# Ledger of designs, part 35: peptides against a protein of PDB entry 5CWW

Target 1, 194 residues: chain A of PDB entry 5CWW
Amino acid sequence: VPKLQGPFDFDLNPEDEQDDEVELKDIYVIGEKPRVADLMRGEEEELEMMKEDQHNGLSLNIICLLSTSGQVKICLDIDGVEAQWLPPRSKNKRLFAPPPEPPSLLTFQTFDTLKPAEVTPDGWPMFSEDATSPYSFYVTHPAGITYISLTPWVFRLESELQSDSEAGTEFRIDLLAKGQGSERDRIFTQTRTQ

## One batch from the design tools (peptide; made by RFdiffusion4, then SolubleMPNN)

Design b1_p12_8_s4 (from b1_p12_8, 4 letters changed)
Fold by OpenDDE base, seed 4:
Formats: structure tokens, C-alpha cells, sequence
Structure b1_p12_8_s4 (fold): chain B 194 residues (1-194), chain A 12 residues (1-12)
């Protein structure tokens, strides 16, 4: 049985703390891609060929949060929340390991998919996947559909995470967050029937 | 502190 994970502590930017109680309506999770090294444990020769062309996805889980207002928060699971399973009912000593510290989610980017005039109290935006890319998705709202792509930064972030230099990783991630963000494109707008 | 970039509504 999967263990319920959470609560997640969001390291929200203090600017985000000022935003009103953002009612979340949907969550979209992009699971970490398994490290090629972990999959290829024992096949060293195939590892070299897969290193070049595999735009290996991000080794971190991405958690996207969608509010009623159409605001998207993209969060990174820096601590690497592995799928936890409920311990088997076996009698063995509950080493009361201190409850694992709640995984910290880093808010990488926040953006709106709706104009203020499109926000409705009864609006129910939802995520949907893009079959063409694991790092792209759609936000569907009655007012319109917005395409989102994380590809502008996700591969750069992975490259930084795989770098042997642990020094300055946080700084480099901060630079990435300040750089080119997610692609956002309104692909459909519902015409207001007068 | 990681500065989350808040990108406002799509500018027309």
C-alpha cells in the first residue's frame, strides 16, 4: 500500500506568502526519470551510448499546483521524495526513526494562465498531459487552454544536478530560476458569447 | 532564498 506522503513544506517565496489563500484545484506530478546509471547497473557499454542522446529528464520530481485563479506553481522536490510504502505489518521493532522531516518543495516558478478578467469564482482549471513530452502539459479552463512547457529549464537543471561540483548548486539553481522560465502559450481562448 | 519568478498574466 503506498504511504501517503506529505505534508509538504513549501519554501514559498515571501512574496507568495502575501497572496490570498490560494485555493488549489489540481496537482500535476512529473515523476523523476530513473538515472540511467541506476537502470544500467551492470551494462557499462550501453551506458555510454545512452549518455549522449538521452535527454534524460530531471532526476527530481516536479509538482505543479493549480489554483482556482489559474495560477500555476512549479515546485521541485529537492529532497527526492521516493515512493514510500507502508511498512509491512511485520512485528519487528518500530525503530521510531523520527518522522522523516517533511520533504521540502522548492517553488521554482509561479505564473498565471488566466487574465484577471477571465478568473471566475466557479472556474475549475485542470491539468492535462501532453502526449508528446513528459515536461509539457496543458491548463484547461472554461476561458481557454494554455500550453506549458518546462523544457526551457528542466534539462539545464538536470545538467547542473549531475555536475560533480556540489559547490554553488543552489546559486546555479537560483540563476536558472531567474533565467528563462517555463514556456507559456495560450492555444485557445473561449470567445465570450455576449 | 530562492526568488520565485512570478510571471503575471500573459501580456497581450
Amino acid sequence: as target 1 above (194 residues)
Amino acid sequence: SFTTRVEGAPTD
Scores: peptide ipSAE 0.045, ipTM 0.724, DockQ to the pose 0.642
Fold by OpenDDE base, seed 1:
Structure b1_p12_8_s4 (fold): chain B 194 residues (1-194), chain A 12 residues (1-12)
Amino acid sequence: as target 1 above (194 residues)
Amino acid sequence: SFTTRVEGAPTD
């Protein structure tokens, strides 16, 4: 039986703590890359070819949140939220396993897709996938369509996560968060026919 | 704590 997951704890920056009142309209999840090593346990030759693909994706799940105002929040699942199943009723209840700590989400980036004049109280922006990339998507609102790409940072973040050097990893990730953010391009704007 | 980058509205 699937276990109900959540609530998620959001590690929000103090500037984002005021966003607790943000009305969410949509959610978009980018799953972690498949563990190629676990999938390819029998095919060593294909494993070498897939390792050469510099674009293997991120080992963390990405959770994108979209508000009524067209604000996008990019969150990283640091703890690795796997599908939890209720343990079988086997008698060895690990009675003393501390309750699993709720998974924490790290807010990596927040950005707007709408101008203040485009925001409407009844606005219902939505995510849609980009068939060309798992790390790109669209935000559709009556005012326009915005293309979003996480590719400017996602592969660099993965490289840091896979680095054997624990020393300075936090610092380098902080530099990534402060560096080049997600690509954002307004591909369509609805002309108000006055 | 990672500083979340907040980017404002699309500039013209």
Scores: peptide ipSAE 0.047, ipTM 0.731, DockQ to the pose 0.671
Fold by OpenDDE base, seed 5:
Structure b1_p12_8_s4 (fold): chain B 194 residues (1-194), chain A 12 residues (1-12)
Amino acid sequence: as target 1 above (194 residues)
Amino acid sequence: SFTTRVEGAPTD
């Protein structure tokens, strides 16, 4: 039985403590790519072909949150939420194991998909996948459809995570977060017929 | 503390 994971402690930047109760409407998860090296320990030739695919993706889970207002928050699972299975009902609950620290989610980027005039209290924006890319998706709202791509930063982030240099990793990730963000393109706008 | 990039509404 899969363990219910959560609650996630969002290390929300304290500046996001704006009292606006962000009502979440949808969640979109981009799973980490499995380390091909760990899966293919016996097939060296296929391993080389998969390493050459520059599109190996991110070794972290990405969690996207969507509010009623059309705000998207992109979070990274740095601690690696491994699929925790419920421990078998073995009676020896070591009572004194410290509670596992909740996985920390790092907010990488926050952006709006709607103009203030397009926001409606009854709006129900939704995520949908892009079949052409695991790191691209759509936000659909009655006011319009927005294409989003994480490709401008996701591969650069992976390159930093694969670097043997622990020194300056935080600084380089901060530079990535301040650099070129996600691509955002409004592909459709619903004209309000007066 | 990681700085989150906040981007406003889509510009026309």
Scores: peptide ipSAE 0.047, ipTM 0.732, DockQ to the pose 0.667
Fold by OpenDDE base, seed 2:
Structure b1_p12_8_s4 (fold): chain B 194 residues (1-194), chain A 12 residues (1-12)
Amino acid sequence: as target 1 above (194 residues)
Amino acid sequence: SFTTRVEGAPTD
């Protein structure tokens, strides 16, 4: 039986602890790419084709959150939210296992897709996938459509995660978060028929 | 603690 996962602890910057309960309307998950090494235990020939896929995706899950206001929050699952199953009804209830620490999501980036004048209280923005890239997607709102791409930072982040130097990884990720962010382009704006 | 980057609305 699947275990109910959550609540997720968001390591929100304390400055983003504005008490305003951001009403979330949609969630978009980009799953981690399977580690090539775990697939490759058998077929040497697929190794060459997967090496040509130069863009080995991120080894972390990405969780995108979308608010009523059209704000997007990009979160990284650093701890690796494994699908937790309810422990089998084995009789030995280790009663005193400390509750597993809730999975911590790192907020990597937050950005708006709507102008203040486009925000409506009944707005229901939604995510949709880009069939051409797993790291690109669209935000659709009655006011317009915004294209988003994570490609400017995802591959750089992956290169840092694959580096043999565990030392300074947190610092390097912080530098990446302060660097070039996600690409954002308004591809369509709905003209208000007056 | 990672600093969250907040970017404003798209500029025309």
Scores: peptide ipSAE 0.051, ipTM 0.743, DockQ to the pose 0.640; fails the geometry check

## One batch from the design tools (peptide; made by RFdiffusion4, then SolubleMPNN)

Design b2_p13_1_s1 (from b2_p13_1 with F12Y)
Fold by OpenDDE base, seed 1:
Structure b2_p13_1_s1 (fold): chain B 194 residues (1-194), chain A 13 residues (1-13)
Amino acid sequence: as target 1 above (194 residues)
Amino acid sequence: SLREQRNDITPYF
């Protein structure tokens, strides 16, 4: 049986977000890229070709959170939160394992998908996947549909994570975080028939 | 290194 995970600690929330005021409505998880090296043990030539492809995706899980207001929070799982299973009923719980430290998520970006006038108290925005890209998705709200793409930064972040040189990595990641964020495009707006 | 993040909310324009 899968174990319920959480709570998660959110590292580096926006200063203007009072965590207690944000009602979350949906969660969207983008899993880490397949560990090709672990899957292709023995296929050295194909492994080399796949390692050269800088566009294979991010080695971190991405957790997207969506509020009632249509605000999206993009979080990175740096700690590598794995799926947990309930221990078999027959194994003595090791009573003395210190409670695992709550897993931490790093907030990478926060952005709105709705105008203030489009926000409704009973709004239920939802994520949906893009079948054409693992790093693109839609936010659907009664007021409209917004396309989101993480591709502007995901591959650059992966390149930094895989760099053998720690020198300047922090600076380059800071530039990524402050630079061009996720792509946002409102593909549909519901006209209020007054 | 990933500890520097965007602490701003990007509004919808």
Scores: peptide ipSAE 0.073, ipTM 0.710, DockQ to the pose 0.089; fails the geometry check
Fold by OpenDDE base, seed 2:
Structure b2_p13_1_s1 (fold): chain B 194 residues (1-194), chain A 13 residues (1-13)
Amino acid sequence: as target 1 above (194 residues)
Amino acid sequence: SLREQRNDITPYF
């Protein structure tokens, strides 16, 4: 039986929004890039070509959260939350293990997809995938459709995660966080027919 | 750290 995971702590949540005030409506998960090295055991030449492709994606899971207000939170799973299974009913309940620390998600970016005037109390924004890119998706709301792309930062972040140099990694990651964020384009706006 | 700086919500303009 799969184990329920959570609650998750959000590192870097905006100070002004109490987590209790954010009603989430949808979740979109971008899985980590496949470990091609583990799949291509025996094809060393193709493995080298695939390592040179700086465009293979991120080695971390990305968790996108969508609120009723059309706010998107882009979170990184740094801890590597793996699917857990309930242990078989063996009699030795370790009665006194302290509760494990809740897994944390790192909030990389938060942005709105709706104007304040477009927000509705009964709004149900939804994610949808882009079939052309694993790092692009759409946010659909009755007021409009917004295209989102993580490509401006994902490959740069992966390059830092793959760097053998521990020196300055925190600084470079900090620059990535200050740099150009996700692409955000409103591709459709619903005209209120009077 | 990444932890201190992206607490800003980018509004929709």
Scores: peptide ipSAE 0.076, ipTM 0.717, DockQ to the pose 0.071; fails the geometry check
Fold by OpenDDE base, seed 4:
Structure b2_p13_1_s1 (fold): chain B 194 residues (1-194), chain A 13 residues (1-13)
Amino acid sequence: as target 1 above (194 residues)
Amino acid sequence: SLREQRNDITPYF
């Protein structure tokens, strides 16, 4: 039986977010790229070709969260949160190890998809996938549809994660987080019938 | 560190 996971701690949340007040409406998970290195154990040549394809995606899971207000949080699973299963009914009450520290998600970017005037108390925005890219998706709200793409940063982040140079990686990732974030484009706006 | 920099909310313009 799958174990319910959470709560998650959110690192780098916006200062103005009272997290306790954010009503989430949807979640969209972009799974990590297949660990080709683990799959290609013994096929070094194909591994090299796949390493050259910097476009294979991110080695981290991405968790996108959508609030009632149409705010999107892009979170990175740095800790590598794996699906947990309820322990088999093995009777060994191992001493309650202190609950492991709650897994953290790194908030990479937060942005709005709605104008303040478009926000409704009963709003139910939803994610939908882009069939053309695993790193692109849509946010649909009655007020409009917003296209989102993580492609401006995701591959650059992956290149940093795969770099043998520990030196300056944190700084470069900081620059990525502060730089041009996700692409956000309102592709449709519902005309308010005044 | 990344962990020290809270992200600003990018509003919809």
Scores: peptide ipSAE 0.076, ipTM 0.715, DockQ to the pose 0.058
Fold by OpenDDE base, seed 5:
Structure b2_p13_1_s1 (fold): chain B 194 residues (1-194), chain A 13 residues (1-13)
Amino acid sequence: as target 1 above (194 residues)
Amino acid sequence: SLREQRNDITPYF
């Protein structure tokens, strides 16, 4: 039987989150790139061709959160949250293991998809996938549809995660986090019939 | 290292 996981702690959450904006409506998960080398154990020739053309996806899970206000929070799973199962009903109640510290998600970026005048108290925005890219998606709200792409930073982050050199990694990651974030484009706006 | 991230909310313009 699967174990329910959470709550998750959010590292580097914005301090100025208005209490009304914190109501989450949807979640979108971009899974880590499978280690193709581990999956293709025995098919070396096909593995080399797949490595060159596949812009190497991120080796971390990405968790996107969407609020009622249309705010998107992009979180990174640095700790590598794995699926947990309920322990078998073994009689040995290890009574007093302190509960493990809750896993933390790192908040990489927070941004709005709605103008203040488009926000509604009963708003129910939703994520939807882009079939053309694993690192792109849409936010649909009654006011409109916004395209989002993580491609401006995701591949650069992966290059830093795969770097064997600790020298300057912190500086380059700081520049990445402070740089241009995710692409956002409003592809559709609902005309309010006055 | 990843901890020095922006606590900034980017508004929709």
Scores: peptide ipSAE 0.073, ipTM 0.721, DockQ to the pose 0.068

Design b2_p13_1_s2 (from b2_p13_1, 4 letters changed)
Fold by OpenDDE base, seed 4:
Structure b2_p13_1_s2 (fold): chain B 194 residues (1-194), chain A 13 residues (1-13)
Amino acid sequence: as target 1 above (194 residues)
Amino acid sequence: ELKEYRNDITPYF
């Protein structure tokens, strides 16, 4: 039986966002790219082909959170939160180790998908996948639909994570953080019937 | 304009 995990701590939350006030409505998880190196152990030719494709995705899980207000948080799982299972009913009363520190998620970016006038207390925004890209998705709300793409930064981040060179990593990550973030485009707006 | 917040993630890498 899978174990319920959480709470998660959120690192780098915007100070103006009291997390306690954010009602989440949906979660969208983009799993890490398959550990091709581990899967293709012994298939060197296919591994080389996949290494050449820098567009294979991010080696980190991405957790997208959606609030009632239509705010999206893009979080990175740097710690590598894995699925936990309930311990087998083995009678070994392992001494209550202190509960492990709650896993943290690194908030990369937060953005609104709704204008203040579009926000409703009973809002139910939802994620939906883009079948054309694992790093693109939609936020659907009664007020409209917003396309989101993480592609502007995901592959650059992956390139840094795969870099054996620590030299200049800090600078390149700083450029990534300050550079083009997630693409956000309102593809549909519901016409208010007057 | 819709708000956007970016974090300095540099210390985490």
Scores: peptide ipSAE 0.472, ipTM 0.926, DockQ to the pose 0.776
Fold by OpenDDE base, seed 3:
Structure b2_p13_1_s2 (fold): chain B 194 residues (1-194), chain A 13 residues (1-13)
Amino acid sequence: as target 1 above (194 residues)
Amino acid sequence: ELKEYRNDITPYF
């Protein structure tokens, strides 16, 4: 049986966002790229061929949160939150270890997909995957459909995570944070019949 | 224009 995890703390919450007002409607998880080296233990020749494929994803989980207002929050799992399971009913009263500190998620980016006039109290926006890219997805709302892509930054972030040199990392991360964010394109808008 | 917010993630790397 999986263990219930949470609450999660959100690092870098905007001071002005009263967290109390954000009603979440959906979540979308982009799993970390599997460590090819861990999967290919003993297959060194295949590992060399797959090193060229190192550009295929981020080594961090990405948690996307969607509110009723169509706001998307992109969070990074820097701590590496692992799936936890309830211990088997072994008779030994393991002393309740103090609950671990709540895991933190780093908020990278927050953006709207709906105009204020498109927001409805009964609106239930939802995520859907893009079959062509693990780092692209859609937000569907009755007012329209928005395409989102994380590709403008995700591969640059991965290159920094894989860098052996701490030299200049701060500068390159600052450039990444200030650079091109997630792509957002409204691919469909529902025509209100007047 | 639709709002966008980005955080300074530099302290976390």
Scores: peptide ipSAE 0.473, ipTM 0.926, DockQ to the pose 0.761
Fold by OpenDDE base, seed 2:
Structure b2_p13_1_s2 (fold): chain B 194 residues (1-194), chain A 13 residues (1-13)
Amino acid sequence: as target 1 above (194 residues)
Amino acid sequence: ELKEYRNDITPYF
């Protein structure tokens, strides 16, 4: 039986976001890339071809959160949250272990998909996958559909995570954070029937 | 224009 996880703490939340005001409606998880080197142990030629594919993805899990207002929060799992299973009923619950500290998620980016005039109190926006890319998805709301892609930064971040050189990492990460963010394109807008 | 916020993640890497 899978274990329920949470609560999660959010690092680098915007100061103006009172967490109590953001009603979440959906969650979308992009799993970390598989450790290709561990999977391809013994198949060196296929491993080289996969390493040449600059599109191998990010070694961190990405957690996308969607509010009633159509706000998307992109969070990075730095701690490496794994799927947990309920332990077999071993009779010896060490009742006295302090509860583990809640895992933290690093907020990378927050953005709106709806204009203020499109937001409704009963809004229920939802995520949906893009079959063409693991790092692209859609946000669907009655007012319209927004395409989102993380590809502008994900592969650059992975390149930094895999770099053996600490020299200039701070500068390159600063350039990444200030550089091109997630792509966001409104692909459909519902015509207000008068 | 739709709002966008980015954080300084540099201290975490």
Scores: peptide ipSAE 0.471, ipTM 0.926, DockQ to the pose 0.759
Fold by OpenDDE base, seed 5:
Structure b2_p13_1_s2 (fold): chain B 194 residues (1-194), chain A 13 residues (1-13)
Amino acid sequence: as target 1 above (194 residues)
Amino acid sequence: ELKEYRNDITPYF
């Protein structure tokens, strides 16, 4: 039987946002890149072709959160949250191990998809996937549709995660964090019938 | 303009 996970703590939440007031409406998860080396055990030729493709993705899970206001939070799973299962009903009262510390998600970026005048009470924005890229998606709201792409930073982050050299990592991560963020483009706007 | 916030993630890597 699967174990319910959570709550999750969010690291680097914006201090100015009373997180307690943000009503979430949807969640979108981008799974980590499959460990091709583990899957292709015995298929060395296909493994070499897949290693050369720098576009294979991030080795971390990405969790996208969407609020009623159309705000998106992009979070990184650095701890590597794994699926948990309920222990078999063994009769031995295992001593209450203290509950493990709640897993944390690292907030990388927060951005709006709606203008203040487009935000409605009881709005229900939703995520939808892009069939052409695992690192692109859409936010749909009655006011319009916004395209989002994580491609400007995701592959640079993967290059740092795969680097064996600690030299200059801090500087390169600082440049990544301050560099180009997620792409955001409003592809459709609903005409308000006055 | 639509707001954007980015965090200093450097301490985590």
Scores: peptide ipSAE 0.472, ipTM 0.926, DockQ to the pose 0.769

Design b2_p13_1_s3 (from b2_p13_1, 4 letters changed)
Fold by OpenDDE base, seed 4:
Structure b2_p13_1_s3 (fold): chain B 194 residues (1-194), chain A 13 residues (1-13)
Amino acid sequence: as target 1 above (194 residues)
Amino acid sequence: ELRERRNDIRPYF
């Protein structure tokens, strides 16, 4: 049986300006790329072919959060949150283990998908996948549809995570954070017939 | 223009 996980702490989470930014309506998880090196321990020939594909994705999970306001939070799982199952009912209730510190997610960026005039209190925006890329998705709201892509930064971040050299990492991460963020394009807008 | 915020993630890498 899967274990319910959470709460999660959000590092660098911006202060929410309104209650509808706090109220989450959907979650979209982009799983980490398979650790081919860990899976292929013993198959050296296949390991070389898969190392060349620098475009296989990020070695971190990405958690996207969507509020009623249509705000998206892009969070990185640096701690490596794994799926948990309820332990078999072994009688050893460690009754006295302090509750583990909640896992943290790093808020990388936040952005709106709706204009203030498009936000409704009963709004229920939703994520949907892009079949062409694991790092692209849509936010659908009655007011419109927004395409989102994480591709402008994901592969650069992965290159840093795979770098053997700490030299210049801070500078490159600074360039990543200040550089091109997630792509955001409103592909459809519902015309309000006045 | 729709708002965007980015965080300084350097302390985490």
Scores: peptide ipSAE 0.588, ipTM 0.951, DockQ to the pose 0.796
Fold by OpenDDE base, seed 2:
Structure b2_p13_1_s3 (fold): chain B 194 residues (1-194), chain A 13 residues (1-13)
Amino acid sequence: as target 1 above (194 residues)
Amino acid sequence: ELRERRNDIRPYF
């Protein structure tokens, strides 16, 4: 049986100004790129071809959170949260080890998908995948549909994670954080019939 | 304009 994980701590989480920014409606997880190097042990030619594909994705899980307000939080799993299972009911009362420290997620970016006038108290925005890219998705709300892409920064972040050189990392990460954020395009707007 | 905030993630790398 899978173990429930959490609570999660959110590092660099912005202060929520409104209750509808605190209230989560959906979660979208972009899994880390498969450890192709570990899976393709002995298939060097195919491994090289896959490494040449500069679009191999991020070696970190990305957790996207969506609030009632239509705010998206993009969080990075730096700690590498793994799937956990409930221990088999073995009769050994393992002494209650202190609960491990809650895993942390790093809040990279937050952005709105709705204008204040489009927010509704009963709003239930939802994520949906983009079949064309693992790092793109949609936010659907009764007011409209927003396309989101993480591609402007994901591959740059991966390049830093794969860099063996600590030299200039701070500068490159600063450029990444100040560079292009997630792409955000409203592809559909529902006209309020007056 | 829709709000956007980016965090300083430098301490984590």
Scores: peptide ipSAE 0.587, ipTM 0.951, DockQ to the pose 0.783
Fold by OpenDDE base, seed 3:
Structure b2_p13_1_s3 (fold): chain B 194 residues (1-194), chain A 13 residues (1-13)
Amino acid sequence: as target 1 above (194 residues)
Amino acid sequence: ELRERRNDIRPYF
């Protein structure tokens, strides 16, 4: 049985300006790329072929949060939050372990998908996957559909996480944070026929 | 224009 995790703390979370920015409607999780080295323990020849394909994802989980306002928060799991399971019914409940500190997520980016005039109090925006890319998805709202892609920064972030040299990391991360953010394209807008 | 905010994540790397 999976253990309920949370609450989560949010590092660098912006102050929410409105109640509809606080109210979450959906969550979308992009899992970390599989560690091919851990999966292929014992198959060295296939490991070399898959090393070229290892450049195709981020080694961190990404948690996307969607509010009633159509605001998306992109959060990074730097601490490596693992799925927890309820311990088997063995009698030794360590009754005296302090509760673990709540896990933290790092808020990387926040952006709107709706104009203020498109926001409705009964709005229920939802995430949906892109079958063509693990780092792309859609936000669907009655007012329209927005395509989102994390590809402009994800692979650059991964390159920094895999760098053996701490030299220049601060500078390259600064360039990443100031560079091109997530791609956002409104692919459909519902015209109200007046 | 739709709002966008990006955080300084340098302290975490």
Scores: peptide ipSAE 0.589, ipTM 0.951, DockQ to the pose 0.785
Fold by OpenDDE base, seed 5:
Structure b2_p13_1_s3 (fold): chain B 194 residues (1-194), chain A 13 residues (1-13)
Amino acid sequence: as target 1 above (194 residues)
Amino acid sequence: ELRERRNDIRPYF
């Protein structure tokens, strides 16, 4: 039987200014790239070609949170949260281990998808996948549809995670965090009939 | 313009 996980702590989570920024409506998870070395056992030439492709994805899970206000929070799973299962009913009273510290997610970026005049108290924005890219998705609201892409930074972050050199990592991460953020494009806007 | 905020993630790497 799967174990319920949580609560999660959010490191670097901004203070929410309004109740509709606190109220979550949807969650979208982008899984980590597969361990190609474990999957391609015996296909060394194809494994080398795949390792050279800078577009293989991120070795971290990405958790996207969507509020009633249409705010998106992009969070990184640095700790590597794994699926947990309930232990079999063994009668051995294992002593109360202290409750483990709650797992943390790192808030990388927050952005709005709705203008203040488009936000409604009964709004129910939702995520949907892009079938053409694992690092792109849509936010759908009655006011419109917004395309999101994480591709401007995700592959640069992966390059740092795979680097054997600690030298200059702080500087390269600073450039990444200050560089181009997630792409955001409003592809459709609903015309209000007067 | 729509708001955007990015965090300093350097302490985590």
Scores: peptide ipSAE 0.588, ipTM 0.951, DockQ to the pose 0.784

